# Ledger of designs, part 112: peptides against a protein of PDB entry 6FRK

Target 1, 411 residues: chain A of PDB entry 6FRK
Amino acid sequence: NEEVLNAMLKEVCTALLEADVNIKLVKQLRENVKSAIDLEEMASGLNKRKMIQHAVFKELVKLVDPGVKAWTPTKGKQNVIMFVGLQGSGKTTTCSKLAYYYQRKGWKTCLICADTFRAGAFDQLKQNATKARIPFYGSYTEMDPVIIASEGVEKFKNENFEIIIVDTSGRHKQEDSLFEEMLQVANAIQPDNIVYVMDASIGQACEAQAKAFKDKVDVASVIVTKLDGHAKGGGALSAVAATKSPIIFIGTGEHIDDFEPFKTQPFISKLLGMGDIEGLIDKVNELKLDDNEALIEKLKHGQFTLRDMYEQFQNIMKMGPFSQILGMIPGFGTDFMSKGNEQESMARLKKLMTIMDSMNDQELDSTDGAKVFSKQPGRIQRVARGSGVSTRDVQELLTQYTKFAQMVKKM

## One batch from the design tools (peptide; made by RFdiffusion4, then SolubleMPNN)

Design b2_p16_1_s1 (from b2_p16_1, 9 letters changed)
Fold by OpenDDE base, seed 3:
Structure b2_p16_1_s1 (fold): chain B 411 residues (1-411), chain A 16 residues (1-16)
Amino acid sequence: as target 1 above (411 residues)
Amino acid sequence: ETSEEKLLKLLEKLKK
């Protein structure tokens, strides 16, 4: 029994290392899992695999919990949020995403560019802020980030902004000059929260990088970026362990909406390849798809039309990159999450929608759309001509719809 | 598992 446990734990440890979990954390997790598993209960014929998976899940949940409550902004107060992180971590993009998140929640939000080191930093921030209709501050002439940050914070405090986000300079490497600049800015503006932005794709380097920032500046929150289908997210555990600070948000892509509040259980489920059902439900609910209730109700009654399928494709397209949605679904293997497969999958959905745009209301709203087309083959030729596709492409769509409708009827 | 079967599994999970 101990040999079987050790073999299974070796497989779990290998999978966690392949998921970019730090080797020290994997060793500690292995010891904690061994101590939590009763060998006598495992001998009683219980599903050994499920017991180990549950023990691993519990220990991973503990690794992402720093035991510190996440900072939250206070409504009606002036909350100063300072961003720190390396160049290429997605820091500047994440500032805009966070600003947009709070703006959409009804907070009076603004952005300050205190990056004087990178040429075009202010232009990039200004472009992002303007696109999102977020007020911004920066300078083309002032070279001291402390002056820019102080003036910008004072300006927006006087204008009664509730969320004041300060983007700082990044460097390509951990440099003492970067940390000194960060300390000077932090001392001048007295931020209510310091957010460390980390790229999840750096793998085993996450611990050392996160520690270097925490040792120099009072990091109170972490945001993990590039949690697209390529980043396994194990580096996030290293960031929490090193900073002793909670992950507050995750960046899932390049779009301003590719940003979500961090949830421990969904994240660990995704890391283990169990899928993120809760994060998908939350993302669906955030889209204010009032039409989803009507669809869910139709699906409960075993009704599914071509229009219902069209609306589902629109919803998938609104949720962002198709690879992210697929990566949230259990059993969508890692192979479906390649960027190449995403563009191809989105192009396929767009093609199917273009075919349905050439259908009439009788065809779209029929509870047996495939039968409508089978009874009158001239409809297939009309739709094919209207959408600029082959009759075969229309037949493939109808075959797909039929499979969906049959499964919905079995529910 | 086809993209279709996977979307249906998603819809099944959204119903629960």
Scores: peptide ipSAE 0.000, ipTM 0.319, DockQ to the pose 0.089
Fold by OpenDDE base, seed 4:
Structure b2_p16_1_s1 (fold): chain B 411 residues (1-411), chain A 16 residues (1-16)
Amino acid sequence: as target 1 above (411 residues)
Amino acid sequence: ETSEEKLLKLLEKLKK
């Protein structure tokens, strides 16, 4: 039993390392999982594998939780949010995304470009801000970021802005001069929140970089960027561990709306390919689709049918950026994100819907649709013939449904 | 193959 546990943990550790989880965190997780698994309970005939998976999930959730409540802006106050991070981290883009997020929520939001080092930083911020209709401040002539930040913050405070986002200079390397500049800016503007922006694509370097920032500036929040189809979720764990600060948002693409509040459990579920039901629900709610309440209520009761999955697919088809939403559905993320343009992802979903169109109401409305098909294998053949697909394609759909339905039942 | 896909495959291997 211990050998089997150690073998499984070795595989988990290998995959976590491949997911850019820091070696120290992987070691810690391994020991925590070992300590959390009672070998005696494993003897009682519980699916050892399920216990290990649950233990791994639980410990990953703990690694993403810094045990500190995230800072949140106060409505009707002037909230100064300072952004810090390396050049190429997506910091400037993330400032615009965060500003746009708050603006869409009805906050009076503005942007300040205190990046005097990068040529065209202010032009880029202006371009992004103008496209999003976000008020902005910066200078083409002032070289001191402290002056720009101070003047911009003062201006927007006087204009009663609620969210004042300050973008700072990024550097290619951890230069002491950058950290000194950041400290001077922070001291001058006295931000309510300092946000470290981290690129998830840097992998094993995430911890060292995040630590270097935390050691120099009072990082209170983390935003992880470039969690696109190549999502290296391991960097997020490293950021939390190093900064002891919560991840507040994630960047999930190049568009200004490719930005979402960080949720620990959905994120770990997605990382583990369990899907992000909450993020799907949030995105569905943002679309103000009238039919969403009934679906959400069914999900809360642990009920999920093939029809409910079909309705979710219809909703996804309405959302446009299809690849991101499919990645939130358990078992669909990997197959849909890895190989296709948006059109191929749409074609695949349309194929799945066509398979479900060949199902009857008994199959679609069953709270255990997979069991209906397993009890009567002839149904699979009927559906396959009706939809012009292989029996394998129907089985794959049922497998995906089963994964989702099992997740909903555990909620 | 993304790191997530690898982790997923591993977790799927852990589910079988």
Scores: peptide ipSAE 0.005, ipTM 0.351, DockQ to the pose 0.017; fails the geometry check
Fold by OpenDDE base, seed 5:
Structure b2_p16_1_s1 (fold): chain B 411 residues (1-411), chain A 16 residues (1-16)
Amino acid sequence: as target 1 above (411 residues)
Amino acid sequence: ETSEEKLLKLLEKLKK
């Protein structure tokens, strides 16, 4: 039992380290899981495997949950949200994503560019805001970010805006002057929420950077960016630990819609390479597809066929931001997202659909499609020839399907 | 299945 526990914990620790989780947090998790099991093993004759599993999950949830309720804007009030973060963190893009998110939810939202340091910061914000039809404020002539922020906040307060987002300067080299400027802006505008934007790709540096911001400004929320591609998001746990602030949103791509509310359980599942089936279901529900109820009902019953996957790919192809949705599907996230723009992702989906177009109804409608192909290898060769692909391409599709279908059967 | 149970099953798979 101890050997089994130690083996499982070693695998979890390895997976977390490979996901850029801070080594101290991984060690703490290992110790906490051991302590939890030792205490529960003395108390209950329950299945030791389930206890280990529960303890691991519980401690992973604790690593990403600061135990602080996330700030939420109040409807009908003026909510000032100040963004802070390093240059290149995706802060400016994230301001636009958050503004667009609230606008789509029916909030009267605006953007203020108080970045006077970066040449073209205001033009970039203006371009993003104009494209999204979000009201914006900034200056080409004023160099004091305090003045710009104060004037912009006052203007939009007077115009009864509900969400007032203030983007600040990100700096690489002049940390002290950046922090002083951020503090001056914060003191002038008295934000209801300060959002730290963190790049997930910075890995082990997340803790130190997040702490540096929290020590200088009252960070109350975290947004993690670049959770698309190679970033496994382990740095997000470090940011939560350092800031003691909840992750409120995640950025999952370059598109303005590549932005979603943070959910603990889907995030942990994705971090461990399980994919985000719940987030996929939620995203599918948000998009109100006609076949959505039928798919959700099948998923609830643990049924998922190759036809259901085909239909889901058709739906994804109609909806846009394919990268985000594909990144939620187990086995598509890492290999699909790491190398492709939306066009490549679309081409890959089309290729997979073309393979499935060469399948028969027995293969497509089987509740165990992978087993149908495994029992009769000649089917793989038929489908490969019919679709003009290699037998390897068909096997890769079936492997992806199997991973997904096994997760659905376990839902 | 809870997200917990899903994680558990992943941990079981990583062991194989």
Scores: peptide ipSAE 0.000, ipTM 0.328, DockQ to the pose 0.017; fails the geometry check
Fold by OpenDDE base, seed 2:
Structure b2_p16_1_s1 (fold): chain B 411 residues (1-411), chain A 16 residues (1-16)
Amino acid sequence: as target 1 above (411 residues)
Amino acid sequence: ETSEEKLLKLLEKLKK
């Protein structure tokens, strides 16, 4: 039993290392999992794999929980949020995403560009802010980030802004001067929250970078970026461990809406390749698809029509980048998240919907749509002609529908 | 994997 446990833990440890989890954390997790697993309970015929997975899941949840409550802005207060992080971390884009997130929630939000080092930093922030209709401040002439940050914060405080986001410089090569500049800015503006932005794609370097920032500035929150389907996000655990600060948001793409509140359970599930079902449900619910309750109710009753499938395809199309939706589905490999595959996947959904647009209400609303077509093969030919597809394409759709309907009946 | 296989896996997971 111990040999089997050790073999399975070795596989899990390998998978976590391949997910960019820091080697020290993986070692600690292995020890914690070994101590948490009762080998006697494993002898009783329990699914050893499920038990180990559950123990690993619990220990990963603990690693992402710093035991500190995340800072939240106070309504009606002037909340100053300072962003820190390396160049290329997605910090500037994340400032705009966070500003847009709060603006959409009815907060009076603004952006300040205190990055005087990067050429075009203010133009980039201005472009992002203008696209999102977010008020912004910056200078083309002032070179001192402390002056810009102070003036911008004062301006927006006087205008009764509730969320004041300050973007700072992200220098890679001059760490000491960057940290001194960040401290000077922080001391001048007295931020209510300091957010460290980390790129998930830097893998094993996440710990050292996060520690370097925490040792110099009072990081209170973490945002992890580039959690697209290629980054498994194991570096996020390293950031939490090093900063002792909660992850508050994740960036999931390049779009301004590719930003979501961090949830521990979905994140760990995704890290383990279990997918993010809860995040998918939440994202589906955020779309105010009133039709989802009716669908969930039909699914609970084992009823699934071609119309219900059509509505699901519409919902998937409304959820935004298909790659992200698929990345929320457990067992979808990273290969499906390629930009080419997203457009092809969307085109496939549109093709299936076009086939269904040529169906009549009797065909769409039948609880056994495949049987309706099998009893009257002339319907397949009609739908094929109406949608400009082959009879084979219609048969493939009906085969897929039948697989779905069988799966729904097993719920 | 097709989008449909994906939706099937999603539905399988929503059932668990």
Scores: peptide ipSAE 0.000, ipTM 0.268, DockQ to the pose 0.121; fails the geometry check

Design b2_p16_1_s2 (from b2_p16_1, 8 letters changed)
Fold by OpenDDE base, seed 1:
Structure b2_p16_1_s2 (fold): chain B 411 residues (1-411), chain A 16 residues (1-16)
Amino acid sequence: as target 1 above (411 residues)
Amino acid sequence: PTSEEELLNLLRKMAE
């Protein structure tokens, strides 16, 4: 039993390393999982895989929780939020995404560009802010970021802004002069929150970079970017461990709306290839799709019909952007997160729905739809002819449905 | 995979 446990833990450790989880955290997790697993319960014929997965999930949830409550802005107050991070981390884009997020929630939000080092930083911020109709401040002539940040914060405080976001110069290197500049800006504006923006694609370098920022600046929140790429997000665990600060938001694409509040359970599920059913459910609930409570109730009872699958595809198609939803569904690879594959994925769902449009109510509403078709193969030919597809395409749909219905019965 | 994982993997495979 210990050999089997060690073999399974080795596979899990390999998968976590391939997900960019820091080697030190993977070792600690392995020890914590090994200590949390009762070997006597494993001997009793319990599904060893399920037990290890649950233990791994529980320990990953603990690694993402720093034990500190996330800072939240106070309504009717002036909240100053300072952004720090490396060049290329998506910091400037993330400032605009956060500003847009609060603006859409009815907060009086503004942006300040205190990046004097990067040529065109102010033009980029101005372009993003103007497109989103967010008020902004910056200078083309002032070279001191402390002056720009102080003047901008004072201006927007006097105009009774509630959310004042300050973008700072990004850094390529651990240059002490650049951290001193960040400290001078922080001391001048006295931010209510300092947000570290981290690129998930830097892999094993996340820990060292996050630590370098935390050692110089009082980072209180983390935002993880580029979770739409090949990065599996394991670097987020390294950022939390190094900063001892909660992840508050994630960036999931290039669009200004490719931004969401961080949720621990969905993120860990996605990291493990488990998907984000809670986040899917929450996004589905945010869309006020009344039919979702009925679907969740059926899923809890282990009931799933071809009609329920059809309705779920309709719901997925109503949710935009489709790339984010697919990214929340386990087993849609990173390839489905690309803009080019969104239209293809939508076309595939629409093809499956067109096949189901040729089914009758008896076929759609059966709790064992696959068995209805297996008992009467003439139904497959009818549906294939009605939808203009091959009998193979209908059989493939039924095979997918059967796998789904079997999963729902195990829930 | 949790039943949830299997569900989402299936939805992903169906959209593939």
Scores: peptide ipSAE 0.010, ipTM 0.462, DockQ to the pose 0.123; fails the geometry check
Fold by OpenDDE base, seed 3:
Structure b2_p16_1_s2 (fold): chain B 411 residues (1-411), chain A 16 residues (1-16)
Amino acid sequence: as target 1 above (411 residues)
Amino acid sequence: PTSEEELLNLLRKMAE
């Protein structure tokens, strides 16, 4: 019995290491799980496998909980949020994502570029901010990040902004000069929150990097980036352990909407390959897919039209990259669509939608759309000409539709 | 099944 337990714990430890969980945390988890099971086995003749899974889940939840309440902005106040992190961590993109998140929630939000080290940093921030219609501040002439940050914070405080996000200089490596600059900026602007942005794809280096930042600046929050299905996210556990600070958001891609509040249980469920059903439900609810009740009701009745398929493609496109959605579904591995396949999949969906935009209401609203086209082949040629595609592309769409409609009828 | 469970089942089927 102890040999079987040790073998199962070894498999769990291997899987966690393969998920980029730090070796020290895996060892600690193994000891904690072993101790928890040894205590529970003495009390209940329960299925050992379920006990191990439950113990592992509980200990992983503890690893992402620093025991500190996350900072939250106060409505009607001026909240200064300073971003820190290495170059390439996604820091600048994450500033824009966070600004956009708060703006969409009705907060008066702005961005400050205090990155004087990287050529074109201000132009990049300005481009992102302009696309999102977020007010921004920076300088092309001032080289002191302290001056830029101070002037920008003062300007936006005077204009009664509620969320003031300050992006700082990053470096490729941990350098003392970077940390000194960060401290000078922090002292000048007195931020209400310091956010460390970490790239999840750095694997076992997450702990050392997160610790180096926390040892130099008062990091109060963590944002983990590049959780787009390729990074298994185990590095997030290392960031929490090292910073003793909560993860507040995760970046799940390159789009400005690929940003969500961190939830502990869904994240651990996903890390264990159990899927993120709750996060998928939340995303569906955020999309105000109230119009999907009518779709779900049609699906219950085994009715599926080309219009219903079009609406589903729109919904998938609104939910973000298809790989992220699939990676939230239990039993679909995170590797099901590589990042290269996401853009191709989205381009494919857009192409299919463009073909359907050339269809008429009779074709779109038919419960047997493929049969409408098969009975009158001239419709295929019309749609092909209207959408600028081949007749083969239209036939491929109709073949896909037929497969979906058959699946819906089996529901 | 809740409307949410049905949507999840649909998404699963669409991914197969």
Scores: peptide ipSAE 0.005, ipTM 0.342, DockQ to the pose 0.028
Fold by OpenDDE base, seed 2:
Structure b2_p16_1_s2 (fold): chain B 411 residues (1-411), chain A 16 residues (1-16)
Amino acid sequence: as target 1 above (411 residues)
Amino acid sequence: PTSEEELLNLLRKMAE
């Protein structure tokens, strides 16, 4: 039994290392999991795999919890949020995403570009801010980031902004000069929160990077970027361990709305390849798909129509990048996260919807839509002609619908 | 599987 446990733990440890979890954390997790598993309970015929997975899940949840409550902005106050991180971490993009997030929540939000080192930093921030209709400050002439940050913070405080986000200069290397500059900016503006932005794709370097920032700057929050289908996000565990700071948000793409509040359970589920079911539910709920309650209720009653399927396709299309939705579904591989596959998937959904647009209300609202078509095959030909598709395409849709409806009836 | 897992699995099958 111990040999079997050790073999399974080795596989889990390998998978965690392949997910960019730091080797020290993986070793510690292995020891913690091994200590948490009662070998006597494993002898009782319990599913050893499920038990190990649960123990691993529980220990990973602890690793992403620094035991510190995340900073939250206070409504009606001027909250200064300073961003720090390496160049290429997605820091500037993340500033815009966070500003847009708070603006959409009804906060008076602004952006300050205190990156004087990178050519075109202010133009990039200005472009992003303008697209999002976010007020911004910066200079084309001032080279001291302390002056720019101070003037910008003062300006926006005087204008009663509630969220004042300061983007700082990143460097390609962890240089002492960068940390000194960040400290000078922090001392001048007295931020309420310092956010470290980390690229998840740097793998095992996440620990060393996060530690270097924490040792020099009072990082209070972490944002992990580039949590696309390729980065399993194991580096996030390293960031939390090194900074002792909570992850507050994650960046999931290049778009300004590819940004979500960090949730521990969904993140760990995704890391383990269990999918992000809760995040999908939350994202579905955030879309004010009030119609989803009606659908869930219909699903609970084993009722599923072609119209209900159509509405679900509309909902999926509203959820943003289809790749993100698919990446939240357990066992959709990284291949579905490619831009090519996203467009193809969206085109496929649109094709299915176009077929359904050629159906009548009797066909759409039937609790057994496939039977309506099977009883009157002329309907398939009508729909095929109306939508410009083959009768085979309509039959394939009906086959998918039938599989769906059968699953719903078994729920 | 939760109703949600089944929905997800179904969406998966439709995307395939």
Scores: peptide ipSAE 0.013, ipTM 0.450, DockQ to the pose 0.093; fails the geometry check
Fold by OpenDDE base, seed 5:
Structure b2_p16_1_s2 (fold): chain B 411 residues (1-411), chain A 16 residues (1-16)
Amino acid sequence: as target 1 above (411 residues)
Amino acid sequence: PTSEEELLNLLRKMAE
């Protein structure tokens, strides 16, 4: 039991590290999950795998929750939102996405470009804002971001804007001068919210970067960008831990609409490559896996029959898209999805079940089904004829069954 | 590979 737990935890830890979750957080999660399971194993005959998955999920949810309520703009007030973040984090694009999000909700929204460092920053913001029909402010001549931000905020306050978004200079290097500039801008405009924008693809650097921003400016919100690519978003956990600030939105692509409110459950599910674990747990609970208690009891006794395998295939088929189910298993990363069309995997399971449908109860209920077939080769021919498959297909099924049964005997 | 890694790998191979 402890070996199985340690194995599963190792797989989960590996998957989290591959998802760019900080090694300290992964270690903490591992110890928290162990402690949670050691407490729950005393109470209920629940499927250990589900308990581990639930415990892992619960601890990841805690890592994403800073225990601080997200700031929300007040309707009919002037809400100043300052954006901070590294160059290339998607900060400028995210300003436009957030402005567009609020505009679509009927907020009077505007954008201010206080990035004087990057050549063409104002032109880029102006282009994005114009395409989205968002009012904007900036200067081609003023080099002081404090002046631009102050003038822009004053202008849009006087025009009764409700959402005033200020984009600041992003730099690649942690230069003290940049942080001083950000602090001067923040002091001048007195923002209601400071949003740190982070790129999910920077991986293990997320913690150090997020901390550097939090140590210099009062970051109150996080937005994670580039969650459409190979970035599993594990760096987001590091950013939450370092900033002690909630993730409020995620960027899921390059389009202005590729922007959504952060949801903890879907994010953690995506991070694990696990689909909706809550939906899986609910679906697994809906499946009345009372049959799983009997299976777990058999597995505990090292018994695994062809019928038990058939029932597991039925359960997999009932759980929905095989891709989602496989995604829901820790260590079934994106690489499993890349090799098989979901339809092919389901067709293969259906083929295996069709072979087993041609087996008799003696064959299905034998604790050594492969030995039953090996002793009487005529059974293989009967099953092959009954299911419309080759004798080789039946032998392949029996070989797979034997591997499972041997594994269960080692559990 | 743990018995569970082996199971997962076997499930992967069955779906391949």
Scores: peptide ipSAE 0.012, ipTM 0.477, DockQ to the pose 0.092; fails the geometry check

